# Peptides against a protein of PDB entry 5K2M: the designs that were tried, part 141

Target 1, 273 residues: chain A of PDB entry 5K2M
Amino acid sequence: MRIGITYTVLRREEMAIKERAGEFGEVVMLHEDDLLFPGNYDLDVVIIRNVSHFKALYTARLFESEGIPTVNSSRLIFEAGDKLFATLRLAGKVPVPEWKAALSEGGALRVPDSLGYPLVSKPVFGSWGRLLAKVNDRDSLEAVLEHRKWMKNPLYGIHYFQEFVEKPGRDIRSYVIGGEFVGAIYRYSNHWITNTARGGKAEPCSDPEVEELSVKAWEAFGEGALAIDIFESEKGLLVNEVNPNMEFKNAARVTGADMAGKLVEYAVEVAKT

## One batch from the design tools (peptide; made by RFdiffusion4, then SolubleMPNN)

Design b2_p22_1_s1 (from b2_p22_1, 12 letters changed)
Fold by OpenDDE base, seed 3:
Structure b2_p22_1_s1 (fold): chain B 273 residues (1-273), chain A 22 residues (1-22)
Amino acid sequence: as target 1 above (273 residues)
Amino acid sequence: SEADERFEREYEDALEWLKKIT
């Protein structure tokens, strides 16, 4: 068994994945600077750990073109890594925050007629709460839309909105790999954008409703390894988004779950299929 | 490989850093 691991930055997650993968076979670490295609890669499977969503997507597709399976697949990265495409998969299977999409400024200005205020403006791509805006009124909406006109990437012209969900000072991040629930944590923050990477506290989450909902959310995609972000709302649990390129160091530390081991075991299974 | 050698150096540096702060 030869296991590739692509990466941008050597993080605690990549170190743990490498260590665990070494128990199953030969490990080949592949920094982004080492990747050229077409190539003659002799690998049974590649674990994708590139930081950039788009670099991860293209790396996966390039290995697949050489007949090498990836974890995650390019299909999963594409659908799960886009907030709108992920919502389209999730909405038919699990509760999600109310949402609207508009393809023009004129369309976007009508979104409050359906969602009301406050609402949240999101880019369809990106991580760590970048370019999230809480929009409280018409003036704020107009300002957000005006700024989007001057952004160079055409994807910023895709207007995705959600209802603002009041959270109890925390959110939930769960992990599902190959359809198996592996763990969940609470992420605490005083800001409406909860992210432990910004200095928030993490605690274990042991809730059977979270486990069931997380598995159902994974089933909307039907493959791979996903981190799932869940809100505790007055309406109950809502699946906000999924991440096909998960960070898990805090979750592994807090829960004691072998996230890296589960990921490698799944990759080995994929290699044998 | 060059990729593996680079990784080993970075990994050793990370372990040394962790020993200093934990």
Scores: peptide ipSAE 0.000, ipTM 0.320, DockQ to the pose 0.023
Fold by OpenDDE base, seed 4:
Structure b2_p22_1_s1 (fold): chain B 273 residues (1-273), chain A 22 residues (1-22)
Amino acid sequence: as target 1 above (273 residues)
Amino acid sequence: SEADERFEREYEDALEWLKKIT
């Protein structure tokens, strides 16, 4: 078994994945600078750990074009890594925050007619709460839309909005790999954007409802390794988003779950299919 | 390029994040 691991930065997660992968076979670390296609890669599977969503997506597709399966697959990265496409998968399978998408400024200006205020404006791509905006009124909406016009990436012209969900000062991050629930944590933050990268604390989450909902959310995609962000709302649990390129350092530390091992085990299973 | 600039921003954000958690 030859296991490739693509990466941008050697994080704790990549180190853990490398270590665990070594128990199953030969590990080939592939920095982004090492990747040229078409190539002659002698690998049975590739674990995708590129930081950039697009780098991860294209890397996965390029390996797949050479007949090498990836974890996650390019399909999963594409669908789960785009907030709107992820919402499309999740909607109808699990409870999600109310959402609207608009393809023009004129359309976006009508979003409050359906969702009301406050809203959350999200880019369809990006990590760590980047470019999330709480939109409390018309003036704020107009400002966000104006700024988006001057952003160079055309994807910023895809206007994705959610209702603002009041959270109890925390959210839930769960992990499902190959359809199996691996673990979950509470992420505490005083900011409406709950992210441990911003100095939030993490605690173990042991809730059967979270486990069930997390598995159902994973089933909406039907493959791979996903981190799942869940809100505790007045309406109950809501699946906010999923991440096909998950960070798990904090979750692994807090829960004691062998997330790296589970990821590698799944990759080995994928290699054998 | 715009793509490169975006990549650089994502990379910088990742580095800043890593700096906070290491």
Scores: peptide ipSAE 0.016, ipTM 0.441, DockQ to the pose 0.070
Fold by OpenDDE base, seed 1:
Structure b2_p22_1_s1 (fold): chain B 273 residues (1-273), chain A 22 residues (1-22)
Amino acid sequence: as target 1 above (273 residues)
Amino acid sequence: SEADERFEREYEDALEWLKKIT
């Protein structure tokens, strides 16, 4: 078994994945600078750990074009890594926050007619709560839309909105790999954006309802390794988003779950399929 | 190849859906 691991930065997660992968076969670390295509890669599977969503997507696609399966697949990265596309998968399977998408400023200005205020503006791509805006009124909406006009990436012209969900000072991050629930954490923050990467405290989450919902959310995609963000709302649990390029150092530390090992085990399974 | 076909199909479907947003 030859396992490739693509990466941008050798983080704790990548180190753990490398270490665990070594137990199953030969490990080939592939920094982004090492990636040229077409290439003569002798690999049975590649674990995608590029930091950039787009680099991860293209890397996965490029390996797949050479007949090498990836974890995650380019399909999964594409669907799960885009908030709108992820919502399209999730909405038919699990409870999600109410949402609207608009493709123009004029369309976006009509979103409050459906969702009301407050609402949350999200880019369809990005991580760590970047460019999230709580929009409390018309003036704030106009400001967000005005700023988006001057952003160079055309994807910022895709306007994705959610209802604002009142959270109990925390959210839930769960992990499902190959359909198996691996673990979950609470992420505490006094800010409406909860993220441990932004200094939030993490605690173990042991809730059977979270486990069940997490698996169902994974089943909406049907493959791969996903981190799943869940809100505790007055309406019950809501699946907010998924991440196909998950960070898990905090979750692994807090839960004691061998997330790196589970990821490698799944990659080995994929290689054998 | 199967992954490629799935990717392309989902991409096309997503684009078609986006075009229908009014």
Scores: peptide ipSAE 0.000, ipTM 0.299, DockQ to the pose 0.030
Fold by OpenDDE base, seed 5:
Structure b2_p22_1_s1 (fold): chain B 273 residues (1-273), chain A 22 residues (1-22)
Amino acid sequence: as target 1 above (273 residues)
Amino acid sequence: SEADERFEREYEDALEWLKKIT
């Protein structure tokens, strides 16, 4: 068994994955600078850990073109890594926050007619709460839309909105790998954008409802390894988004779950299929 | 690598931004 691991930065997650993969076979670390296609890669499977969504997507697709399966697949990365496409998958299977998409400024200005205020404006791509805006009124909506016009990436012209969900000072991050629930944590924040990246409080989440909902959310995509963001709302649990390139160092630490091992085990399973 | 360094800077900047707003 030869396991590739593509990466941008060697984080704690990548180190853990590397270590665990070594128990199953030969590990080939592939930094982004090492990747050139077409290539002669002698690999049975590649674990995709590129940080950029687009680089991860293209890397996966390029390996697939060489006949090498990837975890996650390019399909999953594409659908799960786009907030709107993910919503489209999720909405048919699990409760999600109310949402609207508009393809023009004129359309976007009508979104409050359906969702009311406050709104959350999201780009369809990006991580770490970048360009999330709580839109409280018409003036702020106009400002957000105006700023989007001057952004260079055309995807910023895709206007995605959610209802603002009042959270109890926390959200839930769960992990499902190969259809198996691995674990979940509460992430605490006093801000409406929850952040645990630099020492934010995380606690284990042991809730059967979260487990069931997380598996259902994974089933909306039907493959791979996903981190799932869940909100606790007045109307119950809502699946906000999923991440096909999950960070798990905090969750692994807090829960004691062998997330790196589970990911590698799944990759080995994929290699054998 | 240079790529690592660039990304690490961007990642750290993002984390620092998040830290400031929380």
Scores: peptide ipSAE 0.013, ipTM 0.406, DockQ to the pose 0.041; fails the geometry check

Design b2_p22_1_s2 (from b2_p22_1, 11 letters changed)
Fold by OpenDDE base, seed 4:
Structure b2_p22_1_s2 (fold): chain B 273 residues (1-273), chain A 22 residues (1-22)
Amino acid sequence: as target 1 above (273 residues)
Amino acid sequence: SEEEERFIREKEEAEEWLKKIT
């Protein structure tokens, strides 16, 4: 077994994945600078750990074009890594925050007619709360829309909105790999954007409802390794988003779950199919 | 380019995020 691991930054996750992969076969670390296509890669599977969503997506697709399966697949990265496309998958299977999408400013200005205020503006791509905006009124909506016009990437012209969900000062991140629930944590933050808080506290989450919901959320995609972000709302648990390029350092530390091992085991399984 | 700037920023944000969560 020859296992590739693509990466941008050698994080604790990548180190753990490398270590565990070594138990199953030869490990080939592939920094982004090492990736040229077409190439003659002698690999049975590639674990995609590129930081950028788009780098991960294209890396996966490029390896697949060489006949090498990836974890995650380019399909999964594409669908799960786009907030709108992920919502489309999730909405048919699990409770999600109310959402609207508009393809023009004129459409976006009508979103409050359905969602009301406050609402959250999200780019369809990006991580760590980047370019999230809590929109409390018409003036702030107009400002967000105006700023989006001046952003060069055309994807910023895709207007994705959610209802603002009041959270109990925390959210839940769960992990499902190959359909198996691996673990979950509470992430505490004093900010409405949990991921941007300095010194965020994580605690184990042992809730059978979270486990069940997490598996159902994974089933909406039907493959791969996903981190799942869940909100505790007044109307119950809501699946906010999923991440096909999950960070798990904190979750592994807090829960003691072998996230890296489970990921590698799944990659080995994928290589054998 | 805008693409490069976003990529660099994502890298930096990842590094910073990992340092902040203890």
Scores: peptide ipSAE 0.015, ipTM 0.499, DockQ to the pose 0.064
Fold by OpenDDE base, seed 5:
Structure b2_p22_1_s2 (fold): chain B 273 residues (1-273), chain A 22 residues (1-22)
Amino acid sequence: as target 1 above (273 residues)
Amino acid sequence: SEEEERFIREKEEAEEWLKKIT
């Protein structure tokens, strides 16, 4: 068994994955600078750990073109890593926050007619709550739309909105790998954007409803390793988003779950498929 | 620590909020 690991930065997660992968076979670390295609890669599977969503997506697709399976697959990265595409998968399987998408400013200005205020404006791509805006009124909506016009990436012209979900000063991050629930954490923050990368503390979440919902959310995609963000709301549990390039350092520390081991085990299974 | 006190407060507030909605 030869296991590739692609990466941008050697984080704690990549170090743990490398260590665990060494128990199953030969490990080949592949920094982004090492990646040239077409290439002659002697690998049975590649674990994708590139930081950039697009770098991860293209890396996965390029290895797949060489006949090498990836974890996650380019399909999963594409569908789960885009907030709108992820919502399209999730909405048919699990409860999600109410959402609207608009493809023009004129369309976006009509979103409040359906969702009301306050709204959350999200870019379809990006991590760590970047460019999230709580839109409380018409003036704020116009300002967000105006700013988007001057952003260089055309994807900022895809207007994705959610209802503002009233939730406790926490959210839930769960992990499902190969259809198996691995663990979950609460992330505490008084800010409406609860993210441990922004200084939130984490505690273990042991809730059977979270476990069941997390597995169902994973089943909407049907493969790979996903981190799942869940809100506790007056409407019950809502699946907000998923991440196909999960950070798990905090979750592994808090839960004691071997996230890296589970990911490697799944990659080995994929290699044998 | 101030960080620990903040965490305790945030946890208590979250738990109180949950009791109202569940």
Scores: peptide ipSAE 0.282, ipTM 0.829, DockQ to the pose 0.015
Fold by OpenDDE base, seed 1:
Structure b2_p22_1_s2 (fold): chain B 273 residues (1-273), chain A 22 residues (1-22)
Amino acid sequence: as target 1 above (273 residues)
Amino acid sequence: SEEEERFIREKEEAEEWLKKIT
């Protein structure tokens, strides 16, 4: 078994994945600078750990073009890594926050007619709560839309909105790999954007409803390794988003779950199919 | 911070991508 690991930065996660992969076979670390295609890669599977969503997507697709399976697949990265595409999958299987998508400023200005205020404006791509805006009124909506006009990436012209969900000062991050629930954490923050990377405290989450919902959310995609963001709302649990390029250092530390090992085990399974 | 460094990198990547398409 030859396991490739693509990476941008050697983080704690990549170090753990490398270590665990070594138990299953030969490990080939592939920095982004090493990735040239077409190439003659002698690999049975590649674990995709590129930081950039787009680099991860293209890297996965490039290996797949050479007949090498990836974890995650380019299909999964594409569908799960886009908030709107992920919502389209999730909405058919699990409760999600109410949402609207608009493809123009004129469309976006009508979103409050359906969802009311406050709203959350999200880019369809991005991580760590970047470019999230709580939109409390018309003036704020106009300001967000004005700023989007001057953003150079055309994807910022895709307007994705959610209802604002009142959270109990925390959210849930769960992990499902190959359809198996691996673990979950609470992320505490006094800010409406909860993220452990922004200094939020993490604690173990042991809730059978979270486990069940997380597996169902994963089943909406049907493959791969996903981190799943869940809100505790007055309506019950809501699946907010998924991440096909998960950070798990905090979750692994807090839960003691062998997330790196589970990821490698799944990659080995994928290599054998 | 590690987060700031990531933000900078992702911004730079986005800017580089934009330079290629524009």
Scores: peptide ipSAE 0.014, ipTM 0.461, DockQ to the pose 0.185
Fold by OpenDDE base, seed 2:
Structure b2_p22_1_s2 (fold): chain B 273 residues (1-273), chain A 22 residues (1-22)
Amino acid sequence: as target 1 above (273 residues)
Amino acid sequence: SEEEERFIREKEEAEEWLKKIT
């Protein structure tokens, strides 16, 4: 078994994946600078750990074109890594925050007519809560839309909004790999953005409802390794988003779950199919 | 790489932001 690991930065997650992969086979670390296609890669499977969503997507697709399966697949990265496309998958399977999408400023200005205020404006791509805006009123909406006009990437012209969910000073991050619930954490913050990648406190989450909901959220996609963001709301648990390129160092530390091992085990199973 | 530097910077900025709001 030859296991490739693509990466941008050698983080604690990539180090853990490398270490565990070494127990299952030969490991080939592939920095982004090592990747050129078409290539002659002697690999049974590739674990995709590129930081950029788009680089991860294209890397996965390029390996797949060489007949090498990837974890995650390019399909999963595409569907789960886009907040709008992920919402489209999730909405029919699990409770999600109320949302609207608009394809123009004029359309976006009508979003409050259906969702009211406050809103959360999200780019369809991005990590660590970058360019998330809480929109409390019309003036704030106009300001966000004005700024988006001057952004170079045309994807910023895809306007994705959610209702603002009041959270109890925390959210939940769960992990499902190959359909198996691996673990979950609470992420604490005094701010409405609770992401632990930004230095929030993490604690173990042991809740059967979270486990069940997390598996159902994964089933909306039906493959791969996903981190799942869940809100505790007055309406109950809501699946906010999923991440096909998960960070798990805090979750692994706090829960003791072998997330790197589970990811490698899944990659080995993918290689055998 | 530019992407590595960006990742490090964005993470540091995010950590600093959360320290201010905690």
Scores: peptide ipSAE 0.014, ipTM 0.531, DockQ to the pose 0.036

Design b2_p22_1_s3 (from b2_p22_1, 12 letters changed)
Fold by OpenDDE base, seed 5:
Parts: structure tokens; sequence; C-alpha cells
Structure b2_p22_1_s3 (fold): chain B 273 residues (1-273), chain A 22 residues (1-22)
């Protein structure tokens, strides 16, 4: 068994994955600078750990073109890594925050007619709460839309909005790998954007409802390893988004779950299929 | 491989960094 691991930056997750992969076979670490296609890669599977969503997507697709399966697959990265595409998958299977998409400024200006204020404006791509805006009124909506016009990436012209969900000072991050629930944590924050990467407290989440919902959310995609963001709302649990390139160092630490091992085990399973 | 050698170097550096920050 030869296991590739693509990466941009060596993080605790990549170190853990490398160490665990070594128990199953030969490990080949592949920094982004090492990747050239077409290539002659002698690998049974590749674990995708590139930081950039797009680089991860293209890396996965390029390996797949060489007949090498990836974890996650390019399909999963594509669908799960886009907030709108992820919402489209999730909405048919699990409760999600109310949302609207608009393809023009004129359309976006009508979103409050359906969702009301406050709104959350999200780019369809990006991580760590980048370019999230709480839109409280018409003036702020106009400002967000104006700023989007001057952004170079055309994807910023895809206007994705959610209802603002009042959270109890925390959200939930769960992990499902190969359809198996691995664990979940509460992420505490006094800010409406919960980000544990900014030093938020994490606690174990042991809730059967979270487990069930997380598995259902994973089933909307049907493969791979996903981190799932869940909101506690007055309406109950809502699946906000999923991440096909999950950070898990905090969750592994807090829960004691062997997330790196589970990921490697799944990759080995994929390699044998 | 060269990739592996680079990773091992970066890994060692990361471990040393972790020891300093903890």
Amino acid sequence: as target 1 above (273 residues)
Amino acid sequence: SEADERFEREYEEALEWLKKVT
C-alpha cells in the first residue's frame, strides 16, 4: 500500500495523518511544489490536504485522471466546498438555515423581502469566516453589494444569503468519515461568527441528535470525510455548512477521537475498492 | 524521495517549534 498525502502547510493534522498512514503502508508526502501533471505517480490512494479549496479540487481531479483515487474525491470537494452547492445537497435531507441565492445586485436587493433582516451574506467559497457579513438593514446590504462589484473573483457576483440564526454562544462541529460518526465538539464564542481557530473554547458534544443529524448530512453527499457545522436554533438543529478539508486538531484533542486514524483507514478502504 | 526528505525536515522543524511554543 502506497499512500500519498498532498499538502500546502504542515499542520498538526498532516503530521498526525502521516504518522497514522505509516502504519498501513509506505507514505509519500507531496507538497504542492512537487505536483506536476501528467505524472507517473505510483500510489494506491491520495489524501488531499491542500489548504486552498481550488488547489485541493484540482489536485484531486488530476490524480483521478491518473487513475488514483483520492480522499476526498474531486466531486465531494466540489460540492461540499461550495456553500451554495452544499446547501443544495443538504436542503433535501436535513434542516438548514433559510437561504436565498441571487445572481445580480437587483436580485440580491430583493432577498430581504423573503428572509427579512438581519441577514448573513456569505461568499460561496472561503473558510474561517472570511467575508461573512451580518446585514442588519438596507444600507448595509447596499454597501456589501457595492464592495462585491470591486472584487476580482467573479464568484463574488454569486450572492448567497442566509437568515441570521441566533445561537446560544456556541455552535457544533461534528465529524463523519466514511459514513461513521467520529465525534463532535461545541465551539464557544461571544461573537456571532464562531471560530475555534481564533482561540475559542471547545468542549465535547455528546448528543444523539447531533450524531444522527451529522450522519444524515454526510449521506447527502454519500462519500468521504466531512466536518459538519451545526447550529442550535429555536427551530432545532440546523446544518449550516460542511467542510471537505477539515481541521480536526481541536476536536481530536477534546474528544480523544482518532480522527487521523479514521481518515487513513477510510483512505485504505478507498484504495482497495 | 525529495518530497519525503523535505517533509521530514519540515516535520522536525515543526516539532521543534511546538516544543518552544508549548
Scores: peptide ipSAE 0.000, ipTM 0.337, DockQ to the pose 0.025
Fold by OpenDDE base, seed 1:
Structure b2_p22_1_s3 (fold): chain B 273 residues (1-273), chain A 22 residues (1-22)
Amino acid sequence: as target 1 above (273 residues)
Amino acid sequence: SEADERFEREYEEALEWLKKVT
């Protein structure tokens, strides 16, 4: 078994994946600078750990074009890594926050007629709560839309909105790999944007309802390794988003779950199919 | 350990940098 690992930065996650992969076969570390296509890669599977969503997507597709399966697949990265496309998958299977998408400023200005205020404006791509805006009123909506007009990436012209979900000072991050629930954490924050990478406290989450919902959310995609963000709302648990390029350092530390091992095991399974 | 603390710091700094450049 020859396992490739593509990466941008050798983080704790990539180090753990490398270490665990070494137990299953030969490990080939592939920095982004090493990736040239078409190439003669002798690999049975590639674990995609590029930081950039787009680099991860294209890397996966390029390996797939050479007959090498990837974890995650380019299809999963594409669908799960876009908040709108992910919502389209999730909404048919699990509870999600109420959402609207608009393809113009004129459409976006009508979103409050359906969702009301406050609402959350999200880019369809990006991580760590970047460019999330809590929109409390019309003036704030107009400001967000005005700023989006001047952003160079055309994807900023895709307006994705959610209802604002009041959280109990935390959210849930769960992990499902190959359909198996691996673990979950609470992420505590006094800010409406919860992220452990911003200094939030993490605690283990042991809730059977979270586990069941997480698996169902994964089943909406039906493959791969996903981190799943879940909100605790007055309406119950809501699946907010998924991440096909998950960070798990804090979750692994807090839960003790071998997330790197589970990811490698799944990659080995994929290599054998 | 001091090594762990350094690693955590460097990792957090790297994450903050990544948030800016990605």
Scores: peptide ipSAE 0.006, ipTM 0.372, DockQ to the pose 0.042; fails the geometry check
Fold by OpenDDE base, seed 2:
Structure b2_p22_1_s3 (fold): chain B 273 residues (1-273), chain A 22 residues (1-22)
Amino acid sequence: as target 1 above (273 residues)
Amino acid sequence: SEADERFEREYEEALEWLKKVT
C-alpha cells in the first residue's frame, strides 16, 4: 500500500495522518510544490490535505485523472466545500438555517423580504469565518453588496444568505468518516462567529441527537470524511455547514478520538475498492 | 502568487494566534 498525502503546511493533523498511514504502508508526503500533472504517481490512494479549497479540489481531480482515488474525492470537495452546494445537499436531509441565494445585487436586495433581518452574508467559499457579515438592516446590506462589487473574484457575485441563528454562546463541530461518527466538540465563543482558531474553548460533546444528525448530514453526501458544524437554535439542531478538509487537532485533543487513524483507515478502504 | 503568499501568511498568523490562545 502506497499512501500519498498532499499538503500545503505540515500541521499537527498532517503529522498525525502521516504517522497513522505508516502503519498501513509506505507514505509519500507531497507538498504542493511537488505536484506536477500529468505525472507517473505510484500511489494506491491520496489523502488530500491542501489548505486551499480550490487547490484541494484540483489536486483531487488531477489524481483521479491518473486513476488514483482520493480522500476526499473531488466530487465531495466540490459539493461540501461550497457553502451553497453543501446547503443544497443538506437541505433535503437535515434541518438547516433558512437560506436564500441571489445571483445579482437586485436579487440580493430582495432577500430580506423573505428572510427578514438579521441576516448572515456568506461567501460560498472560504474558511475561518472570513467575509461573514451580520446584516442587521438595509444600510448594512447595501454596504455588503457594494463591497462585493469591488472584490476581484467573480464568486463574490454569488450572494448566499442565511438567517441569523441565536446560539447559546457555542456551536458544535462533529466528525463523520466513512459514515461512522467519530466524535464531536462544543466550541465556545462570545462572538457570533464561533471558531476554535479564534480563541474559543473546546469541550467534548456527547449527545446522541448530535451523533444521529451528523450521520444524516454525512449521508447527504454519501462518502468521505467531513467535519460538520451544527448550531443549537431555538428551533433545535441546525446543520450550518460541512468541511471536506477538516481540522481536527482540537477535537482529537479534547475527545481523545483517533481522527487521523479513522481517516487513514477509510483511505485504505477506498484504495481497496 | 501574491494571493497564495497572502493566504499562507494569513494562515500562519492564524495558526500562531491559535497557539497563543489555546
Scores: peptide ipSAE 0.018, ipTM 0.461, DockQ to the pose 0.044
Fold by OpenDDE base, seed 3:
Structure b2_p22_1_s3 (fold): chain B 273 residues (1-273), chain A 22 residues (1-22)
Amino acid sequence: as target 1 above (273 residues)
Amino acid sequence: SEADERFEREYEEALEWLKKVT
């Protein structure tokens, strides 16, 4: 068994994945600077750990073109890594925040007629709460739309909105790999954008409703390894988004779950299929 | 490989750092 691991930055996650992969076979670390295609890669599977969504997507597709399966697949990265495409998969299977998409400024200005205020403006791509805006009124909506006109990437012209969900000072991040629930954490923050990378506290989440909902959310895609972001709302649990390029160091530390081991075991299974 | 050599170096540096701060 030869296991490739693509990466941008060596993080605790990549170190743990390498260590665990070494128990199953030969490990080949592949920094982004070392990747050229077409190539003669002799690998049974590649674990994709590139930081950039688009670099991860293209890396996966390039290995697939050489007949090498990837975890995650380019299909999963594409559908799960786009907030709108992910919502389209999730909405038919699990509760999600109310949402609207508009393809023009004129369409976007009508979104409050359906969602009301406050609402949240999101780019369809990106991580770490970048370019999230809580929109409280018409003036704020117009300002967000005006700024989007001057952004060079055409994807910023895709207007995705959600209802604003009042959270109890925390959210939930769960992990599902190959259809198996592996763990969940609470992430605490005083800001409406909850992110543990900004210095928030993490605690274990042991809730059977979270486990069931997380598995159902994974089943909307039907493959791979996903981190799932869940909100506790007055309407109950809502699946906000999924991440096909998960960080798990805090979750592994807090829960004691072998996230890296589960990911490698799944990659080995994919290699044998 | 160059990638493996880079990784081993970075891994050793990370372990040394971790021992100092934990």
Scores: peptide ipSAE 0.006, ipTM 0.391, DockQ to the pose 0.023

